# Peptides against a protein of PDB entry 7Q4I, part 79

Target 1, 281 residues: chain A of PDB entry 7Q4I
Amino acid sequence: HENSTIAERLYSEVRVLCWIMTNPSNHQKKARHVKRTWGKRCNKLIFMSSAKDDELDAVALPVGEGRNNLWGKTKEAYKYIYEHHINDADWFLKADDDTYTIVENMRYMLYPYSPETPVYFGCKFKPYVKQGYMSGGAGYVLSREAVRRFVVEALPNPKLCKSDNSGAEDVEIGKCLQNVNVLAGDSRDSNGRGRFFPFVPEHHLIPSHTDKKFWYWQYIFYKTDEGLDCCSDNAISFHYVSPNQMYVLDYLIYHLRPYGIINTPDALPNKLAVGELMPEI

## One batch from the design tools (peptide; aimed at target 1 Y219 Y240)

Design b2_p30_7 (made by RFdiffusion4)
Pose (drawn by RFdiffusion4):
Structure b2_p30_7 (pose): chain A 281 residues (1-281), chain P 30 residues (1-30)
Amino acid sequence: as target 1 above (281 residues)
Amino acid sequence: EEEEEEEEEEEEEEEEEEEEENEELAEEES
């Protein structure tokens, strides 16, 4: 048994809308498994695709397929969410169909922040954007104010926001958001451990590639060696998670527990004023 | 001298291929 009263209270206090980037080839292979595992724990779940689907209730964006249209799908998805869902949630998560998210830990991290604060969170990378950009695969989450500025202020101005549908979806939204004074938040825990991860847990717990010009060690904004210390007890996301591994992570995280070891929750920080972030690590 | 110059050009081409592979991997996984 479990007492989930605290998480149920945060479910109503910190509404998270999750949108999943997918395509018709992945509807049954990947997107279905996201809906059956962590997707149902969001306040609202939306599958953004180029075609409709009964099982997912997928939204068909007026955007072609291919890696060259991922940026177009991101712009159209946030425009659709602003048009139809801006008051349906406080926080708006973009995730791939191979992202796994512990939604309860996302509500824990977001609790103190005002949805009116212009901020977004994720795994922070250094290149191409001065304040950093968030990994698209680890998932990144925008405040309601960040979604308003992106749709209302950045998309209509081609100098601030790339108008073509090509490019790295995460780098482009990182540029549009920096250009409209949306802050790149710090998602690490109070001990400095990461919460958002672009790879499976094994790759962060046992880093095989050893600072050998591998892109990850160059891109990471906050320097870390990772290893067994890499990851927070309240980590939020992992990526390159197979459809089968979605169910395994669900089992090991939510069901399997050592008898007699009771997780005691850390106290929630006090709410922050509009424009305020937590003290830096 | 001409064999040494060919060996230096082959080494420079191998380094450039490795940098391009790493940039492509970073684009795919980042």

Design b2_p30_7_s1 (made by RFdiffusion4, then SolubleMPNN; from b2_p30_7, 14 letters changed)
Fold by OpenDDE base, seed 1:
Structure b2_p30_7_s1 (fold): chain B 281 residues (1-281), chain A 30 residues (1-30)
Amino acid sequence: as target 1 above (281 residues)
Amino acid sequence: KEEKEKEEEKKKKEEEEKKKELEKLAEKFS
């Protein structure tokens, strides 16, 4: 029998609404597998689409389909969340329908932070945005205050936030959030290891799997190593995870146990004041 | 403006290429 007492406490104290970016063609192919795996560990799970799906719990946003509308979909998703769900959670995760997330590890990272702190977390990239921005594929999580500032202060002002629906979704939200003083947090663990990953585990865990000329090494805000030291033992997300790989990861993380090895969780850190961040390492 | 759009297009292309490499790797392990 596993002792889930700390995970249950964090489920109650660190409430996470997960919204999944999807489209009608992916409801059955991808999004349903998120709902059946890691999405069940969110306090609330919503699929953001262009069509309603009552089996999936998908919302039809007032946006067209296509790659050029991802930023439009993100804006409408956060407007919908702010209008209907801003009090249903403390933290608001965006993920793709091929992102896998260990929600307990995200709650552990978020535990010290106030949801009234204007902050967001993810895989931080350095280009285009001075403070950095979070990779769209790795998923990113906004505090309740960050959502409020985004929807109420940024979106209505074309000088602060792009009014058209074109551009890279992750870059455009990153610009908007910077313009309303939402901080791009450090999601690394106490060893400097990353928690949000824009690729599958294999791409991070296998040494020399990527050419050093690969764009990722130029985009990452924090230097990371390859191999086993790439990734926190409390890693939060991976991207490009197939539906089959989601079930494999769910089994490996939540069911497979080495006999006689008991992981004792680290002590929870002290809670931070509103506006306070953990020191960057 | 144009340099940022070219870099965004480059990023997107390299992400798509890497996704295809992953799909091919997954197909090799199946």
Scores: peptide ipSAE 0.025, ipTM 0.617, DockQ to the pose 0.050
OpenDDE base, seeds 2, 3, 4, 5: peptide ipSAE 0.022, 0.023, 0.023, 0.027; ipTM 0.526, 0.529, 0.592, 0.605; seed 5 fails the geometry check

Design b2_p30_7_s2 (made by RFdiffusion4, then SolubleMPNN; from b2_p30_7, 15 letters changed)
Fold by OpenDDE base, seed 2:
Structure b2_p30_7_s2 (fold): chain B 281 residues (1-281), chain A 30 residues (1-30)
Amino acid sequence: as target 1 above (281 residues)
Amino acid sequence: DEEEKKKKEEEEKKEKEKKEEEEKLAKLFS
């Protein structure tokens, strides 16, 4: 039997609402597999779509389908969360229907932070937004205060937040959040290794797999290495994970064990005051 | 208008480069 006592404590103390960006064509193909794998480890799981699905627990947002409406879906999703669910969690994760998330590792990263701190985390990119913005595909997590500022202060003001539904979803939310002084946090571990990944594990773990001219190396906010040093032992998310790979990852992470190897978790860090961040590495 | 058009062209370029890299990955792990 595994000892889950610390994970159970963090499940109670670091409550996460996960909302999944999906569409009606992906309810059965992708979103259902999120619900059957990592999504069951969220404190609350909601699928944000253009059509209702009672089996999935999908919400019909008042937006059209297609990539040009992703920003519209994100705005309406956070409005819906603020109206119905703002007290159901401390942290609010956006993920895609092909994002895989190790929710326990996210709770560990978030544990020292106050939900009343205006902060958000993810895979930080440097273009377009001065403080950076979080990659949409890797998933990003807002504090309760960040959601409040986004919905109440940013969205109603066309000077702070884009009123139309067009543009890069992750860039547009990044601009809005910066304009209301929500901080783009550092999600790296104590060794400077990333936790949120905009690709599958194989893409990050295999050295020299990508050309040095690959856009990712120009977009990353923090310098990262390739190979095993790319990725935290407490990695949080991967993107472009197929439905079948979600079940493989669920097995490898939660079921497969090397006999005789016992992992002792690090001690929890001290809690930060409201408005405090962990020191940058 | 022009800045949004450039961003859209850069997004489409990234999505294309990403799809090409996914296809290379799929060939390496096949």
Scores: peptide ipSAE 0.301, ipTM 0.836, DockQ to the pose 0.053
OpenDDE base, seeds 1, 3, 4, 5: peptide ipSAE 0.018, 0.015, 0.025, 0.038; ipTM 0.576, 0.476, 0.615, 0.711

Design b2_p30_7_s3 (made by RFdiffusion4, then SolubleMPNN; from b2_p30_7, 15 letters changed)
Fold by OpenDDE base, seed 1:
Structure b2_p30_7_s3 (fold): chain B 281 residues (1-281), chain A 30 residues (1-30)
Amino acid sequence: as target 1 above (281 residues)
Amino acid sequence: DEEEKKREEEEKKKKEKEEEERKKFAELYS
């Protein structure tokens, strides 16, 4: 048996509600595979849809389907979470139905932070928002206080938060959060390596896989390298993960072991005060 | 008295919640 004592402690102390952006056409094709893989490791898992599905635990939000309604769905999802689930977790992850998340690595990153600190984490992008915003595809995680500020302070005010449902959901939430002084955190590890990834591992791990003119290199907030140094050993998320690749990743991460190699976890960092952030690297 | 009772109730609710989360972990990683 692996020594799970530290993972058990983090599961209790760093409670994560994961909400999955999905639609009725994807309930069986994609969302159920999230539920059967990484989503089971969330303290609470909710699928945000336009139709109810009792097998999936999907919520019917009062929004239409289509790409132009993603921002509307994000607003209604966080309203629903605030009304029904704000005390069920400390941290609130948005992911897509093709995002894969290593929840234990997210708990490790979040451990030092207070959930009463107005902060959120993800793959930080630099355009459109002064402090940056978190990529929607990589998934992003809000503190409880960030959710409160978003729903109570930002959403009711058209000057702080876009009232219509159009626009890029990740940019629009990033603007709203900045306008209520929710901080865009640094999710990098102590070596400056990223943890949230808007693509599959292959696209980050293989050098020269993308042209240097690829939009990603202009959007990334922090300098990142290619190859094995691209990614933290404690990476949190990848995007565009097929349903089949979710089961492969579950096997590789949680079951496959190199014989005779024992991994010992590093010591947990000290907890920060409310409003305190880790120093930027 | 009332503030101490409130703190004791909050601590009790915290411990009950931590125990529930430990049970869910055991079911997940068994």
Scores: peptide ipSAE 0.170, ipTM 0.659, DockQ to the pose 0.008
OpenDDE base, seeds 2, 3, 4, 5: peptide ipSAE 0.158, 0.109, 0.137, 0.160; ipTM 0.638, 0.589, 0.633, 0.628

Design b2_p30_7_s4 (made by RFdiffusion4, then SolubleMPNN; from b2_p30_7, 15 letters changed)
Fold by OpenDDE base, seed 2:
Formats: C-alpha cells, sequence, structure tokens
Structure b2_p30_7_s4 (fold): chain B 281 residues (1-281), chain A 30 residues (1-30)
C-alpha cells in the first residue's frame, strides 16, 4: 500500500483548477483521455471548447475554431473562470488536450507561494516579452491574483492587453500579464532543472536528439542541459503526448514500481509571504 | 515607421516558422 498522506495534504492546501484547451473534433479523440488520466487529479477540471459536451464537462466559449482563435479562447476561458470558479481553486492551470501533467509535482512547486502573489509558472521563453513568457504547449499556471489582474485590469484595457483574437496565445497572455505586474516565476527545481516541458520526455532526455540550431535553444529563458540532467525528478508537464502515451505515463508514474526502492519525499519548504518569490538559482 | 513595420514582419515570420516547426514535431510524436 502506498503512503499518500503528503499528496493528500497538498491536494487540500494547493487547490488547482485545470482548464484544457480543446475543440469539438478533439472531445472524443484527445480530451476524454485527459479526463481519464491526469485530469482526474485536478481539484476542478474544465474543458474549454466552442461546443458544449455534458459527458466531457466542456464549456462552449463564444469563439471560433482554428489556431488564429487560441488567444480568443484563452481570454474567454479566464473570463469564465473568474466569473464562475475564481474561489474554487488557488491556482489555475492552462493545458492543451495533448499536454500531460503530474499535478502532485505542480502542487509541490506551488506550495510555498501565496495564491495572492501575482505570479505565474511554466516553461519560460525569452523572446518578445522582457520578463519572458510561458510556453502554451507545456501548460502554465496562474495564481488567483494573477487571474484577477489578467481579467479585471489587463483585458478591459487595449493598451495593456490585445483586444483582437489574433497572435500567439502564449506571447499575448505573457504581454498582458507583464503589463499588470504579474511576475514570470522560475519553475526550475533546486538543482536548476526544468519542470515544464514543451515536448515529449524522449525529446528532452535523449542527448543530441535535436540540432543545435533548433529554435527551442534560442527560446529557452534559462540554460538547460540534455539527457537526464534536463529534467527535474519532480517534472510537471510534457507536450505532444498522444492519447495512448497518456495511459502509458499514468501506468509508469502511478503504478509501476521498482521493488525494494523507497522514495522519501523532501521536506516541504517554508511558505513565502505575499509577493515573495523563491530565490533565483 | 518603416523600421517598425520591418520588425513586425520579421516577428510574424519567426512566429510562423516556429509554428511550422511545432507542427512537424507534433506529427513526429503523434
Amino acid sequence: as target 1 above (281 residues)
Amino acid sequence: DEEEKKKKLEKEEEEKKKKEEEEKLAELYS
């Protein structure tokens, strides 16, 4: 029998609403597999779509489909969350319908932070936004205060936040959040290893898997290594995870155990004051 | 300003190239 006492405590103390970016064509193909795997470990799970689906618990947002509407969906999703769900959680994760998330590792990273701190976390990229922005595909998590500032202060002001629905979703939210003094946090572990990944585990774990000219190496905000040192033992997310690989990852992470190896969790860090961040590594 | 238009176009081309590379990666890992 597993001892989940710390994970159960963090489930109660670090409440996460996960919203999944999807579309009607992916409800059955992708989104339902999120619901059947990692999404069940969120405190609240909502699928944001253009059509309602009562089996999935999908919300019909007043937006069109296509990649040019992703920024529109993100704005309407956070408006919907702010209006209906802002008190249902402390943290608000955006993920895609092909993102896999280890929610317990996210709760561990978030534990020291106040939800009233204007901060968000993810895979930080350096272009276009001075403080950086978080990769859309790796998923990103906003504090309750970050959601409030985004919806109440940024979205109503065309000078702070783009009013049209076009552009790169992750860049546009990153600009809006910077303009309302929401901090782009450091999601790295105590060894400087990343936790949010914009690709599958294989792409990060295998040395020289990509060319040195691959855009990712120019986009990453923090230096990262290839191989086993790429990734935290407490990694949070991976992107481009197929529906079948979600079940494989669920088995490998939550069921498969090497007999005789017992992992002892590290002690929880001290809680930070409102507005305080962990020291940069 | 022509320089501001040029920077905007270069940015749109970089964002387009990134999306095309992300699509190829999605196809490779799907």
Scores: peptide ipSAE 0.209, ipTM 0.751, DockQ to the pose 0.108
OpenDDE base, seeds 1, 3, 4, 5: peptide ipSAE 0.023, 0.019, 0.012, 0.018; ipTM 0.574, 0.508, 0.437, 0.541; seeds 3, 4, 5 fail the geometry check

Design b2_p30_8 (made by RFdiffusion4)
Pose (drawn by RFdiffusion4):
Structure b2_p30_8 (pose): chain A 281 residues (1-281), chain P 30 residues (1-30)
Amino acid sequence: as target 1 above (281 residues)
Amino acid sequence: SLTDKINEILTETVDDAETKIEEEHESIMS
């Protein structure tokens, strides 16, 4: 058994809308498994695709397929969410169909922040954007104010926001958000461990590639060696998670427990004023 | 049997993820 009263209270206090980038080839292979595992724990779940689907209730964006249209799908998805769901949630998560999210830990991290604060969170990378951009695969989450500025202020101005549908979806939204004074938040825990991860847990716990010009060690905004210390007890996301591994992570995280070891929750920080972030690590 | 099945799934996933990481690395270096 479990007492989930605390998480149920945060469910109502910190509404998270999750949108999943997918395509018709992945509707049954990947997107279904996201819906059956962590997707149902969001306040609202939306599958953004180029075609409709009964099982997912997928939204068909007026955007073609291919890696060259991922940026177009991101712009159309946030425009659709602003048009139809801006008051349906406080926080707006973008995730791939191979992202796994512990939604309860996302509500824990977001609790102190005002949805009116212009901020977004994720795994922070250094290149191409001064304040950093968030890994698209690890998932990134925008405040309601960040979604308003993106749709209302950045998309209509081609100088601030790339108008073509090509490019790295995460780098482009990082540029549009920096250009409209949306802050790149720090998602690490108070001990400095990461919460958002672009790889599976094994690749962060046991880093095989050893600082050998591998792109990850160059891109990471906050320097870390990772290893067995890499990851928070409240980590939020992993990526390159197979459809089968979705169910395994669900089992090991939510069901399997060592008898007699009770997780005691850290106290929630006090709410922050509009425009305020937590003290830096 | 359950433990063996979980280990199988995790090994396959780790191998597949490694391939994707290597391909992404090569694309960035190019």

Design b2_p30_8_s1 (made by RFdiffusion4, then SolubleMPNN; from b2_p30_8, 18 letters changed)
Fold by OpenDDE base, seed 3:
Structure b2_p30_8_s1 (fold): chain B 281 residues (1-281), chain A 30 residues (1-30)
Amino acid sequence: as target 1 above (281 residues)
Amino acid sequence: SLLEEIKKILEENIKEAEKKLKELEEKIKA
């Protein structure tokens, strides 16, 4: 019926643990739908919350809820992962409960990299952090070595990593990772097109009555084209996806096929040495 | 194309996204 040989190979060779940022009020409303759609394609799926939910497989982290606790939740989530799951995967994805991820496309991007390389990927923003940081909304993925450095080297040192739970979560982890020499990778494809999207990728989809269009383009680390050329054919993530739209995306991506068209996947690239990055485009 | 359909789906959620984006902006600027 379908030739999934390469996808199956990548599932085994590029193991991904996905942790989902959620809260008790969203367990049934949002997180459950992640579990029923794209989350099932992760090698391991964990929901990080403030309350346990056995049906969802949610973990109760020792943090409060609210915007001011997101950084605290991220720190505790990665501590939990390091303690219990560091060997269960090669790569560790953070996503929100309204993020949709095409895990196979992420595995394709990650394939050439060693999980022992201290690197992480996502939608790179340029402010606040010299090497850039990954937007929280688009989701970001750490190598196993990046997780180790974050938890073991950065978190215990207040000079390297913010001790309180306040601040922008994505900026704070970006600062911590930079301080332990975890590299902010380039997630663009070979044509220079983005793969992680923190909301809608198109300029025209951003409300015109606000300066939101303006700030986004100032924050993006890499200059990208507008329109259809903005986005990779192998896009990885989209944010602000409703529960209903997750099922629509699942259908469109994994079930809907044009009759008589056989898709031949591109050849896998060569693997990089430990510490080596793909050339910047 | 698949990308075009995804864009349409996201556009349908624009009202909800607008509210969330505002919250994100406030968080990033803080």
Scores: peptide ipSAE 0.046, ipTM 0.460, DockQ to the pose 0.256
OpenDDE base, seeds 1, 2, 4, 5: peptide ipSAE 0.017, 0.016, 0.020, 0.022; ipTM 0.499, 0.473, 0.522, 0.482; seeds 1, 2, 4 fail the geometry check

Design b2_p30_8_s2 (made by RFdiffusion4, then SolubleMPNN; from b2_p30_8, 18 letters changed)
Fold by OpenDDE base, seed 2:
Structure b2_p30_8_s2 (fold): chain B 281 residues (1-281), chain A 30 residues (1-30)
Amino acid sequence: as target 1 above (281 residues)
Amino acid sequence: DLLKEIEKILEENIKKAEEEIEKLEEKIKS
């Protein structure tokens, strides 16, 4: 028997719409496996594509395919969300069709924040954007107010947001959000450990595989420890997760239990006022 | 061995991820 009372409460109080960046060639190969695993734990799940797929609940956005159109797809995805779904959730997660997300851990991180606070979270990188930007692959989550500001204030103004569809998707949204005073939040836990990861767990847990010259160490906004201290016990996301690995992670996280070990969740923090952030750690 | 198979899959995915990121960085610089 599992006690899911707190998780059920957070499911109701911290509503998350997950939109998945995908394309028609990946609907069956990748996206359907998101729907069958972690995506089922979102309050709303939408696949953003260039073609409609009723079985997947995929939306055809008016964009082309390819990496040069990812920024265009992100803009159209958030426009679509704002028009059709802005009241369906409090928080709006972008993830890729090879991102795995522990949605309960994301709700725990988001719980103290007001959806009316202009903030977004993810794996923060330091280049190109003064306050930093969130890695696209790790997934990033916008508050409802952040989505509003992005769509209503940033997108219509070429001085605030790039009108062209070219560029790095995560950098460009990061620039736009900064220009409308959406804050790049700190997603680290109380021990300073990261929660959003642009790679699979093994890459972060086994530092011996990364040369100190690896670009990641130059890009990360916050210094992270190597080894087991790299990752929060309440980690939220991993990137480059294959469809098979999604099922493995689902089994390991939600089904596999060490006999005799009972986890007691920490008490929820106090809710913050609108515009208030958690203290930096 | 399921663990060995998972480890292999993970290693392959890490390699692919690194390659994709490198390609993205090159595109950002252009």
Scores: peptide ipSAE 0.020, ipTM 0.545, DockQ to the pose 0.401
OpenDDE base, seeds 1, 3, 4, 5: peptide ipSAE 0.019, 0.018, 0.017, 0.018; ipTM 0.584, 0.528, 0.596, 0.547; seed 3 fails the geometry check

Design b2_p30_8_s3 (made by RFdiffusion4, then SolubleMPNN; from b2_p30_8, 14 letters changed)
Fold by OpenDDE base, seed 2:
Structure b2_p30_8_s3 (fold): chain B 281 residues (1-281), chain A 30 residues (1-30)
Amino acid sequence: as target 1 above (281 residues)
Amino acid sequence: SLLEEIEKILKENVEEAEKKIEELEEKIKS
């Protein structure tokens, strides 16, 4: 009995390829639950691993496993996407196998932007990269042009992009993207509330949940509030979501309804020209 | 139904979920 007309429109107009960073040990433990929950709402879903899994639709990338290989895996993943899937979507989301994403909210955020604009979005952090970089765990989404620049212009040049596979994955891609003039976008809503979150909802929604000296407050690029004002009503992602919590979130977001409350979506903004960003908040 | 799937998964993986929550709480405190 739901009206999903606008969501269906955005599904067609704002095509998203989601690639999930995983490993063989997590195919059954974590990745399959992404596929069974929010991943089914992507236009294309690919699991990037070191081993092939036909049931999962996992790709075996030529990389090793472990934290020291995450950057290598990201490079190979985007190379694979560029070679095989660059025209299958307009936007390309990286997420972890414990990231939960409300894809409809991401499409809403991305709608005004041209996929030919060199831009990417996520939870922006301020250290290490002048324009900032996007937190790896919260997931980050590149435009088609951003992927092109990353793979074609940045990766082949060791002066622009780190050639070895070591380093913090999210920082390294952030450096590479900056070096090819891919803009670190602002993913906040019109009220200045964040949409991509590097933790579970509870950690953001509960005031004073963390110490004021907690590293997160020093890393966030934009000022954020605690409590209910922390998070957009159109939040996109959360990290450290267990397999069980993914199903809970799916139920809460897509099935559970307060009887008698009807949510009318806001009008879509005007589309931006190529290279144009939304005004600063 | 989705609810049945949730119940099944929660029943099977409660212990693992609890461990993960504890690990996350420790990380946040550090």
Scores: peptide ipSAE 0.017, ipTM 0.426, DockQ to the pose 0.153
OpenDDE base, seeds 1, 3, 4, 5: peptide ipSAE 0.005, 0.007, 0.007, 0.007; ipTM 0.444, 0.331, 0.438, 0.438; seed 4 fails the geometry check

Design b2_p30_8_s4 (made by RFdiffusion4, then SolubleMPNN; from b2_p30_8, 17 letters changed)
Fold by OpenDDE base, seed 1:
Structure b2_p30_8_s4 (fold): chain B 281 residues (1-281), chain A 30 residues (1-30)
Amino acid sequence: as target 1 above (281 residues)
Amino acid sequence: SLLEEIEKILKENIEKAEKKIEELEKEIAE
C-alpha cells in the first residue's frame, strides 16, 4: 500500500540513536508512550533515568532527580553513550519524554552531512551562546564527532565545560560544544522554515496565539512567522506533546491518508565533505 | 535560569489544561 524504499535506505545510511530524558515517576506515564510511538523508528532507543527499568530499557544514571540536575543527567547520558554506543549510530538525538519526533524527517535533514563533521542541530536560540544553542525541549541531535568532542575534550576540562550539575541544560551543553568547535547548524528547510519546535503544533500553527512580546520571539536565532508558513513540511519535532497526542500524531502522520493524493519526495541532496555545512539561508 | 522557569510553567499549565479537558470530556459523555 505504501512505498517506503527511500525511508528504508535512510534508516540504514543515517543511523540515529535516540536517548530520552526521563525520571522514574514518568516511566509509565510518559516514557512508555514514546517507546510505543515515534521511538520505535529510531535505530537505537535508550531512556536515561535515575532508576533502571528493563521493560522500558531505561538506564540508571548516577545522578539525582529534579530540574536542577538536568545538566548533570545530560553529561552522564552522553558519557554513557560514548562508552557503550558510540559506534551504534551516526547521530545522537536528545529528546524529552514529552517530545514527539518524526525520525524520517530528521534523517532527511542529516543525510548530506558526515557524522565525522563536528555539528549539532535543533531549534537554535541566540542568547548566552555566541553561535547559538539548541532548545532542550525541541530536542537536539549531535554528530558522532560532536559526541566525541563533548565527552573527550569538553567534559574533562572545567574551563570548557561546567563541572557543576546546575544550570540550564541546553545552554550549558551549547557552551561546551562551542568551546570545542562543534558548530551549531541551521536546521531550517530550503524555504527557511523551521524543523525543530519547542512547543506543540497548535502553538506554532495558529496565528496570533502568542504575544509578540513573548520570550520565544526574542530567543529564536532565525526569524520565523506564525501560521502554516511557520513550519517545514518536513518538520522534525514538537515539545509538550501529551501521551495521547503522541498516538494521535502517529495516526495522522503515518496512517491517515487523503485518497488520491500522492506525495512525491524531493530528490536527496548531494553529500557534503567532512567539515562542510549547507549554506545559510 | 529564566528559560528553565518558563519551561516549568509551560509544562505545568499544559498538564493542568489536559486534566481539565479530560474532566470536560467526561462531563460531556455523561
Scores: peptide ipSAE 0.035, ipTM 0.576, DockQ to the pose 0.035
OpenDDE base, seeds 2, 3, 4, 5: peptide ipSAE 0.026, 0.017, 0.017, 0.016; ipTM 0.474, 0.395, 0.560, 0.509; seeds 2, 3, 5 fail the geometry check

